Peptides against a protein of PDB entry 8PQO. Designs and how they scored, part 50

Target 1, 252 residues: chain A of PDB entry 8PQO
Amino acid sequence: VLLKEYRVILPVSVDEYQVGQLYSVAEASKNETGGGEGVEVLVNEPYEKDGEKGQYTHKIYHLQSKVPTFVRMLAPEGALNIHEKAWNAYPYCRTVITNEYMKEDFLIKIETWHKPDLGTQENVHKLEPEAWKHVEAVYIDIADRSQVLSKDYKAEEDPAKFKSIKTGRGPLGPNWKQELVNQKDCPYMCAYKLVTVKFKWWGLQNKVENFIHKQERRLFTNFHRQLFCWLDKWVDLTMDDIRRMEEETKRQ

## One batch from the design tools (peptide; aimed at target 1 C93 T95 T98)

Design b1_p23_8_s3 (made by RFdiffusion4, then SolubleMPNN; from b1_p23_8, 15 letters changed)
Fold by OpenDDE base, seed 4:
Structure b1_p23_8_s3 (fold): chain B 252 residues (1-252), chain A 23 residues (1-23)
Amino acid sequence: as target 1 above (252 residues)
Amino acid sequence: MVSMELAMSFANIVLTATAEALA
């Protein structure tokens, strides 16, 4: 098991982020070829548990069409079916990813707290001390180009070049986080993403767990760069606007 | 919606990892 807490600081408020996240997910999904193909939504309902109230979703991703033929032919039954269970109680979110074949031997859990701070809180997920000491804190700087793979880099999604017309935020220079503290009119938040990766196959555990973390980091980096650079597209939207957009997309 | 793109990305991660493990 490998745990890392990714801390993504953004020059947006927690409330703004809720809109921006949903918008950016929708937008990114549109840009991906084959979006929605092989996705089965089993459950999508409100939930309330232990004072947590939100939306619960259970999706199955059937990856048979997304893998090479030889992989499909060699894959055991259920190996290409991924289950995603998500509890969205913003500002808290939890996602659990499992595989039918690997069962308890495979787990990706992502727990996110969105806090109106600069990533200074320790153990925001309230892990036991023994567990917390094994968590690596990883800061993602959306303005740092060195954290972006060349193949993922897009100039239009570069926070170091983007300036929001509507908010005046950006571009984000090398010291943008420090400067943010002095900008009273600029909100900020941190997404604390605790990622737990478990891959219990002898000889492959460390390799796969590290690989998954690397990909998660890549995903978080690119996503939040997009989120910020798309600020002018979503900052004036309401949650109702987002819901309407989602409904329209479902009808399409 | 957050779950969908994250899921697709996660699926891709898992797919890539699986492909690498099977090669």
Scores: peptide ipSAE 0.033, ipTM 0.710, DockQ to the pose 0.312
OpenDDE base, seeds 1, 2, 3, 5: peptide ipSAE 0.030, 0.034, 0.031, 0.033; ipTM 0.687, 0.719, 0.706, 0.708; seed 2 fails the geometry check

Design b1_p23_8_s4 (made by RFdiffusion4, then SolubleMPNN; from b1_p23_8, 14 letters changed)
Fold by OpenDDE base, seed 5:
Structure b1_p23_8_s4 (fold): chain B 252 residues (1-252), chain A 23 residues (1-23)
Amino acid sequence: as target 1 above (252 residues)
Amino acid sequence: GLSMELAMSFANIVLVSTLEALA
């Protein structure tokens, strides 16, 4: 098991982020070919547990069409079916990803707290001390080009070049986080993403777990760069606007 | 929770890479 807490600092408020995240996901999905194909929604309902109220979803991702033919032909039964269980109680979210074939030997859990700070809270997910001591804190700086793979880099998605016309935020210089503290009119938040990865196959555990974390970090970095650079597209939208957009997308 | 597209991206990367390594 490998645990890392990714801390993504953004020059947006927690309330803004709720809209921006949903918009950016929807926008990114439009750019992906075959988005939504092979997705089965089993459950989508409100939940209440231990004072937490939110929306629960259970989805199955059927990846048969998403893998190379040789992988599909060699894959054991159930290996290409991924289950996602998600609890969305924003500003808290939890997602659990499992695989039918791997069963208890595979787990990806992502627990996120969105806080109006600069990523300074320790153990925001309230882990036991023994567990917390094994968690690596990883800061993602969306303005740092060195954290972006060359193949992923787009100038139009570079926070160091972008300036929001609607809000005046950006571009983000090398010391943008320190400067943000002195800017009373610019909100900020941190997404604390505790990622737990388990791949319990002898000889492959460390390799696969580290690989998954590398991919998660890459995804978080790219996504939040997009989210910020698309600020002018979503900052004036309401949650009702987002819901309408989602409904329209489902009809297509 | 994660959006469908984010989850799909994670699942695809993890599963494809794992299966290719095991094949």
Scores: peptide ipSAE 0.031, ipTM 0.706, DockQ to the pose 0.305
OpenDDE base, seeds 1, 2, 3, 4: peptide ipSAE 0.028, 0.029, 0.027, 0.028; ipTM 0.683, 0.685, 0.667, 0.682; seed 1 fails the geometry check

## One batch from the design tools (peptide; aimed at target 1 I110)

Design b1_p24_1 (made by RFdiffusion4)
Pose (drawn by RFdiffusion4):
Structure b1_p24_1 (pose): chain A 252 residues (1-252), chain P 24 residues (1-24)
Amino acid sequence: as target 1 above (252 residues)
Amino acid sequence: SRPFSYYLSIGLLVFSLLLTHSLS
């Protein structure tokens, strides 16, 4: 099983990231016809354990209505049921994604620490030493064009071409992280996203784990580029504003 | 949470792997 820590250094604060990430998930999913239908909340409760106080959820995403009929007929029982178990104790969160048919043999776990630093901490997740020694640290720079697939590139989602009206932050150049250390004002943070991918069937552990990690890097990059370029849309929101928009979207 | 397309892509990947194994 392969583990990688993706470090996403951002010119926002940790407090700002919480609101921005919630807004961005909802906004990026705004054009998807077929969003919300098929989402099943099995469990939604508070939890507390040794310093980590938060909210636990168990959700199921039924994909039967979103795939062609033949896919629904051919799919082994439960293969189209995606389980997500989430522990949200921001600035720490853990999510575990499984498939009902694959049980625990297909698993994507993301454990994230959101810290007010420039991604300089080592083993921020406090792994056992030997296990930590086998974790590749991958840095994601949202200003670096070379880290974006050309088919994914959108000028309107390019931090190198965006300046915030409300904050004046951006555009981001190759030295933006250096100018953060030399700066006393603009906030910054790093999301330490430790990703574990497990595929235990058919001897395809390596191929699937690698494919999933490449896709996760691509998604983390595109998502956080979008997040920064949408700074004017969400930077003035509070958490109460976010919860209100959630209840609003709940009516339908 | 993640974008809804994420879960769809994960499900299609699992389905494609299962179909390829059955055909082989």

Design b1_p24_1_s1 (made by RFdiffusion4, then SolubleMPNN; from b1_p24_1, 12 letters changed)
Fold by OpenDDE base, seed 5:
Structure b1_p24_1_s1 (fold): chain B 252 residues (1-252), chain A 24 residues (1-24)
Amino acid sequence: as target 1 above (252 residues)
Amino acid sequence: GFPESVYLDLGLLIFNLLLEKKLE
């Protein structure tokens, strides 16, 4: 098991991020190859548990069409089905990813707190001290080009170049995070993303767990760079606007 | 949806690992 807490600081408010995240997810999904093919939504309903109120979603990703034929032919039953259970109680979110074949031997859990701070809170997810001791805190700087793979880099998604016309935010210089403290008119937040990865196969555990973390970091980095650079597209939208957009997308 | 779901591309890795395990 490998745990890391990714802290993504953004020059947006927690309330703004709620809209921006949903917009950016929708937009990013449109740009991905394959789109929603092979995605089955089993459950999409409101939930209330232990004082947490939000939306629960259970999706199955059927990967049969996304793998080579020989893999599909040799894959055991359930191996090509990934389950994603998500609890969206913004500003708290939790996602649990499992595989039917691997059962308890595979787990990706992503727990996110969105806080109006600069990523200074320790153990925001309230882990036991012994567990927290083993968590690496990883700061993602969306303006740091060195954290972006060359193949992922796009100039139009570079926070160091982007200037929001509607808000005046950006571009984000090398010391943008330190400067936020002095900019009373610019809101800021941190997404604390505790990622738990378990891959319980002897000989491959560390390799795969580290690989998955690498991919998650890559995802978080790219996504939040997009989210910020798309600020002018979503900052004036309401949650109702987002919901309408989602419904329209589902109808297509 | 969550950002994590948008870029979830673990299928090929999982499939390769499963294939290797099955062949062993």
Scores: peptide ipSAE 0.027, ipTM 0.652, DockQ to the pose 0.465
OpenDDE base, seeds 1, 2, 3, 4: peptide ipSAE 0.031, 0.026, 0.026, 0.026; ipTM 0.687, 0.653, 0.654, 0.635; seed 1 fails the geometry check

Design b1_p24_1_s2 (made by RFdiffusion4, then SolubleMPNN; from b1_p24_1, 12 letters changed)
Fold by OpenDDE base, seed 5:
Structure b1_p24_1_s2 (fold): chain B 252 residues (1-252), chain A 24 residues (1-24)
Amino acid sequence: as target 1 above (252 residues)
Amino acid sequence: GFPESVYLNLGLLVVNLLLEAKLA
């Protein structure tokens, strides 16, 4: 098991981020043709549990049509089905990813708290001390180009170059986080993403767990760079506007 | 929380990683 807490600092408020995240997900989905192929939505319903109120989703990702024929033919039953269960109760979110074949031997869990701070809270997810001491804190700097793969880099999605016309935020220089503390008119937040990866196969555990973390970090980095650089597109949108966009995306 | 294509792609990458590991 490998645990890391990714802390993503953004020059937006927690309330703004709710809109921005939903917009960015919808926008990214529009830009990816065929992204819905192989996705089955089993459940999409409101939930209430222990004071947590939000939306619960259960999706299955079917990889059968996306892998080579020989892989599909040789794969054990259920091996190419990935289940995603998500509890979205903003500002708290939880996602659990499992595989039918691997059962308890495979887990990806992503628990996110969105807080109006600069990523300074310790153990925001309230882990037991014994578990928390094994968590690596990883700070993602969306302005740091060195954290972005060359193949992922786009100049129009570079926070170090972007200037928001509507808000005046950006570009983000090397010391933007330190400067943010002194800018009373600029809101900020941190997304605390506790990622638990379990791949309990002898000889492959560390390799696969580290690989998955590397991909998650890459995802978080790229997504939040986009979110910030798209600020002018979503900052004036309402939740009703977002819902309309989501419905339009589902129809495409 | 993220586009659905993200975890489809992650799944494919993991499958490829496992295949490569078995071939190595």
Scores: peptide ipSAE 0.419, ipTM 0.896, DockQ to the pose 0.540
OpenDDE base, seeds 1, 2, 3, 4: peptide ipSAE 0.052, 0.039, 0.030, 0.057; ipTM 0.720, 0.711, 0.681, 0.721; seed 2 fails the geometry check

Design b1_p24_1_s3 (made by RFdiffusion4, then SolubleMPNN; from b1_p24_1, 11 letters changed)
Fold by OpenDDE base, seed 3:
Structure b1_p24_1_s3 (fold): chain B 252 residues (1-252), chain A 24 residues (1-24)
Amino acid sequence: as target 1 above (252 residues)
Amino acid sequence: GRPESVYLDLGLLVVNLLLEAKLK
């Protein structure tokens, strides 16, 4: 098991982020090959648990159409079905990803707190002290081009080049986080993403767990760069606007 | 149609990224 807490600081408010995240996920998903094909929603219902209130979803990602034919033909039963259970109680979210074939031998858990701070809180997810000692805190700087793979880089998604017309935010220079503290009119937040990865297959545990974390970090980096650079597209939208947009997309 | 993004915590994007890295 490998745990890392990714801290993503953004020059947006927690309230703004709620809209921006939904918009950006939708937009990013449109750009993916196959889009939402192969996604089955099993459950979509409200939940209340231990004072947490939100929306629970259970989805299955059927990957049969997204892998080469020879992989599909040789894959064990259930190996190409990924289950995602998600609890959305913004500003808290939890996602658990499992696989039918691997069962208890595979787990990706992502727990996120969105806080109006600069990533200074320790153990925001309230882990036991012994467990917390094993968590690496990883700061993601969306303005740092060196953290972006060349193949992922797009100039139009570079926070160091982007300036929001609607808000005046950006571009983000090398010291943008330090400067942000002195900008009273610019909101800020941190997404604390505790990622737990378990891959219990002998001889491959460390390699695969590290690989998954590498991909998660890559995703978080690229996604939040997009989110910020798309600020002018979503900052004036309401949650109702997002819902309408999603309904329109669902009809297509 | 595509599922609503309200219920996605980057799960689909993670899956696609993993597929890109390992299978493509």
Scores: peptide ipSAE 0.109, ipTM 0.740, DockQ to the pose 0.098
OpenDDE base, seeds 1, 2, 4, 5: peptide ipSAE 0.107, 0.109, 0.115, 0.122; ipTM 0.738, 0.737, 0.741, 0.750; seeds 1, 4, 5 fail the geometry check

Design b1_p24_1_s4 (made by RFdiffusion4, then SolubleMPNN; from b1_p24_1, 11 letters changed)
Fold by OpenDDE base, seed 5:
Structure b1_p24_1_s4 (fold): chain B 252 residues (1-252), chain A 24 residues (1-24)
Amino acid sequence: as target 1 above (252 residues)
Amino acid sequence: GRPYQYYLDLGLLVYNLLLEAKLK
């Protein structure tokens, strides 16, 4: 098991992020090859547990159409079915990813707290001390081009070049985080994303767990660069606007 | 059309990256 806490600082408020995240997820999903093809929604309902209230979703991602034919032919039964269980109680979110074939030998858990700070809180997810001491804190800087793969880089999604017309935020220079403290008119937040990866196959555990973390980091980096650079597209939207957009999309 | 929802869809995003890295 490998745990890392990714801390993503953004020049947006927690309230703004709620809208921006939903918008950006929708846009990112549209841009993916195949989009939501092969996605089966099993459950989508409100939940209340231990004082936590939110929306619970259970989805199955059928990857059969997204892998090469030879992989599909060789894959064991259930190996290409990914289950995602998500609890969205913003500003807290939890996602659990499992695989039918791997069963308990595979787990990706992503727990996120969104806080109005600069990523300075320790153990925001309230882990036991023994567990917390094994968690690596990883700061993601959305303005740092060196954290972006060349194949992922787009100039229109570069926070170091982007200037928001509506808010005046950006471009983000090398010291943008330090400067935020002095810019009282610019809100900021941190997404604390605790990622737990378990892959119990002997001999491959460390390799696969590290690989998955690398991909998670890549995803978080690219996504939040997009989120910021799309600020002018979503900053004036409300949650009601997002809900209407969702309903309109469901009718298609 | 298929029900499109404004959820995180982290599983799909992650596994697309995994597939890209290992299979593509």
Scores: peptide ipSAE 0.040, ipTM 0.705, DockQ to the pose 0.100; fails the geometry check
OpenDDE base, seeds 1, 2, 3, 4: peptide ipSAE 0.039, 0.032, 0.038, 0.033; ipTM 0.706, 0.708, 0.713, 0.710; seeds 1, 2, 3, 4 fail the geometry check

Design b1_p24_2 (made by RFdiffusion4)
Pose (drawn by RFdiffusion4):
Structure b1_p24_2 (pose): chain A 252 residues (1-252), chain P 24 residues (1-24)
Amino acid sequence: as target 1 above (252 residues)
Amino acid sequence: MQRRFSYFLFIGLLVFSLLFFHSL
C-alpha cells in the first residue's frame, strides 16, 4: 500500500480555507445535473476523542441512476454504492471512501492537517517512524503552470492571471511563497493531505494505487487553483453564511 | 472536508471498469 502526503501551500489563512473549501465544493458542483440526487446520509452525529472534537458522517452515493442501463445491469451487487465516512474536526479532517462490493479491499483515505505554516512540518500526522519513512512528500504549487494538464488549463482559473478585488492578492508569480516569508500581512497556510490508497484484488495494487494518486494530485491542483481564483466570491463569507447556503440548497 | 459529486462518480466508474474487464 502506497502513502503520499500532498502539501498544498496557499495564500489564505486556515480560517479562510475552511470557508473557501466549503464554498468551492458547492460552487464547482453547481453545473452538474445529477448532483444531490442519490446522496444518502446514514449517520450524522457529533464525536469527541482525545482532543479531536468534531462531526462524524456516513453517506452513501448511489450511482445507479447516473450510469447507462447496461452498466447498472452488469455491475455486481453494491459495486455502484460508494460509501464515504467522514470525521470533520477542522483544522483536522479524515475521510474514508469505499465501495460496497469491494468492501474494505478498495479504500481511499485522506487525512488532512490545515496549518498556518509554509509546509515545513515533517510527519505532521504523527505516523510511526518506519511507516513515515515510506511516505513521499508531494508539493502542489498553484502558481506553476507546468503542474497543470493542458486539457485542464483554464485562463479564468489561473492564479498567475488573477488579482483579487477584495484582498488585492495575486496574481501569483514563481516567487509568491518567498514573498510570503518576507511579508508581514498576507496570510498563508498549508494543507497536509496524507492519502492512502489500497486495492487488494487481482494483483493490481500498484497500478490502481498509482493511477489514483496521479488523479488525486491533478484534482488537488485544479481544485486549489479554482479556490484561489474564486477568492472574491467567498473571502467575505463567514461559516454562518456557509451553513445558511447549505440549508438554502436543502429545500429542493 | 467536503468532496465534489463527480469524484464519487469517477471512483464508481473506475471500480465498474476494473470489474468489467476482469470478467472478460

Design b1_p24_2_s1 (made by RFdiffusion4, then SolubleMPNN; from b1_p24_2, 17 letters changed)
Fold by OpenDDE base, seed 1:
Structure b1_p24_2_s1 (fold): chain B 252 residues (1-252), chain A 24 residues (1-24)
Amino acid sequence: as target 1 above (252 residues)
Amino acid sequence: MPLLESVYLEIGKLIYNILLEAKK
């Protein structure tokens, strides 16, 4: 098991981020190959558990149409089905990712707290001390170009170049996080993303777990760079606007 | 937070490669 807590600081409020995240996920999904093809929604319902109230979703990503024919023909039953269970109780979210074939031998869990701070809270997910001491804290700086792969880099998605017309935020210089403390009119937040990766196959555990963390870090970096650079597209939207957009997308 | 389909595809490819290696 490999645990890392990714801390993503953003020059947006917790309330703004709720809209921006939903917009950016939808926009990024449109850019994916085949759009929503192969995604099956099994459950989408409200839940209440242990004082947590939110929306529960269970989706299956059927990858059979997304892989080469020879892979599809050789893959065991269930190997190309990814289950995503999500508990969305913003500002808290939990996502559990499993595979039908691997069963208990494979798990990705992503637990996120969105807090109105600069990533200074320790153990925000309230792990036991013995577990917390094994968690690596990883700071993602959306303005740091060195954290972006050259193949992923786009100038229009560079926070160090972008300036929001609607809010005046940006561009983000090398010391932007330190400067936020002195900018009374600019909101800020941190997404604390505790990622747990478990792969039980002996000899491959560390390799696979580290690989998945590398992919998650890459995803979080690129996604939040996009979210910030798309600020002018979503900052004036309401949650009701987002809900309408989601319903319209379902009808297509 | 939902992940992008492309990430799930990479995970699927990884699983496939592991399975192929295990069968050898």
Scores: peptide ipSAE 0.313, ipTM 0.853, DockQ to the pose 0.681
OpenDDE base, seeds 2, 3, 4, 5: peptide ipSAE 0.214, 0.293, 0.256, 0.177; ipTM 0.813, 0.847, 0.840, 0.795

Design b1_p24_2_s2 (made by RFdiffusion4, then SolubleMPNN; from b1_p24_2, 15 letters changed)
Fold by OpenDDE base, seed 5:
Formats: C-alpha cells, structure tokens, sequence
Structure b1_p24_2_s2 (fold): chain B 252 residues (1-252), chain A 24 residues (1-24)
C-alpha cells in the first residue's frame, strides 16, 4: 500500500471550484473518444451517513471497446471492468476504484478535502498517527512547467501565460502562491487529495503502485491547469447552470 | 448517456498495459 497526499493550490475559492471542477470535467470529456460508451451507471442516489450528506454513484467502466483487439482476446474475465464508487459531499469527496478480476488485491482510493487555505493543514483527513507518518505530502504547482510532460503541454493551458479577463487573475509567476497572501481580492484554496493505492501482486506491488501515483499526479496537474485556464468560461456559471448542462448531456 | 471521465479511463488502460508488460 502506498499513500500520498497531493495538495493542489489554486487562485479560486472553494465555492468557485465546485463549479469549475464540474465544468472542466464535462469539457474534458467532450474530447474523449466514444463519449459515454462503455460506462454503466448502476447507482446514482443521495446519501446521508454520519453527518455526511451528498450524492453516491456506482459506475462500471467497461474497457472492452477501449483496448486493442489482442488485449480483449487475452484479458481474463473481469479484467476490463473497473468499478468506481463515489461519494460526493462537496467540499468532501471520496472515490474508490476496484477491478472485478483483481478483487481485494487492487484498490485506488481518492479522498479529497477542499479547504480555503494554502495547503498548510496537516492530516486534514484525520488518519491515525501511525498511518499519517507514512503519507508523503506532494505539492502540485500548476504554474510550474517543469511538472508537465512535454507531450501534455499546451500554451493555451499554461497558467504562467493565462490572464483571466473576467477576474484579472493570472498569469501565475514563480512566486504566485506567496503573492496570494498579499492579494486581498484574490481567493485561494487547496485541494487535499489523499490517494491510497493497493496492488498486492508479488514482485509488482511497488512498481504498479508507484506507476499509478505517477499517473494520478499527472492527471491532477493537467486537470487543474485546465481548470484555471478555463476560468473565464465557468466563473460566471452557477451550480444550477451546471446541473442544466449535465441534464442536457444526459439527453444526448 | 453518462459521460466518460477520461482521467480514470486512461489510468485504467495504462495500468492494464503495465500489467501486460510485466507479465512478459
């Protein structure tokens, strides 16, 4: 098991982020080949547990149509079915990813707290001390080009070049996080993403767990760069606007 | 239908590809 807490600092408020995240996910998904193909929604319902209120979803990603023919032919039963269980109680979210073939030998858990700070809180997810001491804190700087793979880089999604017309935020210089403290009119937040990766196959545990973390970091970095650079597209939208957009998408 | 989140799809595919390579 390998745990890392990714801390993504953004020059947006927690309330703004709720809209921006949903918009950016929707926007990014438009460019995905096949759209909703291979996605089965088993459950989508409100939940309430231990004072936590939100929306619970259970989705199955059927990857059969997304992999080469030779992979489909060689894949064991259930290997191409990924289950995603998600509890969205914003500003708290939890996602659990499992695989039918791997069963208990594979787990990706992502727990996120969105806080109006600069990533300074320790153990925001309230782990036991023994568990917390094994968690690596990883800061993601969306303005740092060196954290972006060359193949992922787009100038129009570079926070160091982007200037929001609607808000005046950006571009983000090398010391933008420190400068935020002195900017009274610029909101900020941190997404604390505790990622737990379990891959219990002898000889492959460390390799796969580290690989998954590397990919998660890459995904978080690219996504939040997009989210910020798309600020002018979503900052004036309301949650009701987003819900209408989602409903419109469901009808397609 | 429901939108596919590219993030998890790509991750799943990459993990699977890695597993296939590791089994060689």
Amino acid sequence: as target 1 above (252 residues)
Amino acid sequence: GPRLESVYLDLGLLVYKLLLEAKK
Scores: peptide ipSAE 0.030, ipTM 0.662, DockQ to the pose 0.397
OpenDDE base, seeds 1, 2, 3, 4: peptide ipSAE 0.027, 0.029, 0.028, 0.027; ipTM 0.653, 0.659, 0.654, 0.646; seed 3 fails the geometry check

Design b1_p24_2_s3 (made by RFdiffusion4, then SolubleMPNN; from b1_p24_2, 16 letters changed)
Fold by OpenDDE base, seed 2:
Structure b1_p24_2_s3 (fold): chain B 252 residues (1-252), chain A 24 residues (1-24)
Amino acid sequence: as target 1 above (252 residues)
Amino acid sequence: MPLPESVFLDLGLLIYNILLNAKK
């Protein structure tokens, strides 16, 4: 098991982020080739548990069409079905990813707190001390180009180049986080993403767990760069606007 | 809706690699 807490600081408010996140997810889904294909939504309903109230979703990603034929033929039953269970109680959310074949030997859990701070809180997810001491805190700087793979880089998604017309935020220089503290009119937040990865196969555990973390970090980095650079597209949207957009995305 | 973790495409590739290695 490998745990890392990714801390993504953004020059947006927690309330703004809720809109921006949903918008960016919807937009990214539109841009992905084969987006929505092979995705089965089993459950999408409100939930209440232990004071947590939000939306629960259960999706199955059927990867049969996403892998080569020979892989599909060789794959054990259930190996190409990924289950995603998500609890969205913003500003808290939890996602659990499992595989039918791997069962308890595979787990990706992503727990996120969105806080109006600069990523300074320790153990925001309230882990036991013994568990927390094994968590690596990883800061993602959306303005740091060196954290972006060359193949992922787009100038229009570079926070170091982008300036929001509607808000005046950006571009983000090397010291943008420090400067943000002095900008009383600019909101900020941190997404604390505790990622737990378990891959219990002998000889492959560390390799796969590290690989998954690498992909998650890549995803978080690119996504939040997009989210910020798309600020002018979503900052004026309401939650109702987002809901309409989501419905349209489902139809595609 | 909660964020679909788009790591899924990479998971497919991961599964592919795992299966290939398992068959060797």
Scores: peptide ipSAE 0.026, ipTM 0.654, DockQ to the pose 0.524
OpenDDE base, seeds 1, 3, 4, 5: peptide ipSAE 0.024, 0.023, 0.024, 0.025; ipTM 0.636, 0.638, 0.643, 0.651

Design b1_p24_2_s4 (made by RFdiffusion4, then SolubleMPNN; from b1_p24_2, 16 letters changed)
Fold by OpenDDE base, seed 3:
Structure b1_p24_2_s4 (fold): chain B 252 residues (1-252), chain A 24 residues (1-24)
Amino acid sequence: as target 1 above (252 residues)
Amino acid sequence: GPLLESVYLDIGLLIYNLLLEAKK
C-alpha cells in the first residue's frame, strides 16, 4: 500500500472551484476520443451517512474498446471492467476504484478536502498517527512547466501564460504563491487529495503502485492547469448550467 | 456531479506493462 497526499493550490475560492471542477470534468470528457463510450452508470442518487450528505455514483468503465486487440484477447474475464464508486459531498469527496478480476487485491482510493488555505494543514483527513507518518505530502504547482510532460503540454492550458479577462487573475509567475499572500482581493484554496493505492501482486506491488501514483499526479496536474486556464469559461456559470452541460456530455 | 478521473488513467499502458512483467 502506498499513500500520498497531493496538495494543489489554486487562485480560486472553494465555492468557485465547485463550479470549475464540474465544468472542467465535463469539458475534458468531451475532448476524449469516444466520449462516454464504455461508461455505464449503475447508480446515481443522493446519500446521507454519518452527517455527510451528497451524491453517490457507481460507474463501470468497460475498457474492451479502449485497449489493443491483443490485450483484450489475453485479458482475464472481468479484468477490463473498472468500478468507480464516488461520494461527492463537496467540499469533501471520495472516490474508490476497484477491478472485478483483482477484487480485494486492487484499490485506488482518492479522498479530497477542499480548504480555503495555502496547503498548510497537516493530516486534514484525520488519519491515525501511525498511518499519517507514512504519507508523503506532494505539492503540485500548476504554473511549473517542468512538472508537465512534453506530450501533455499545451500553450492554451499554461497558467504561466493565461490571463483571465473576467477576474484579472494570472498569469502565474514563478513566485505566484508567495505573491498571492499579499493579494487580499484574490481568493485561494487548496485541494488536499489523499491517494491510497493498493496492488497486491507478488513482485509487482511497488512498481505498479508507484506507476499509478505517477499517473494520478499527472492527471491532477493537467486537470488543474486546465481548470485555471478555463476560468473565464466557467466563473459565471451556475450549478444549473453545469448540470445541463453534464447531461449533454453524457449523450456523446 | 460525478467525477471521471479514471478515464484519464493510462490503463492500457498499465495492462501492457503488467503483461510484459509477467513474461519475465
Scores: peptide ipSAE 0.030, ipTM 0.659, DockQ to the pose 0.431
OpenDDE base, seeds 1, 2, 4, 5: peptide ipSAE 0.030, 0.027, 0.025, 0.027; ipTM 0.676, 0.641, 0.649, 0.665

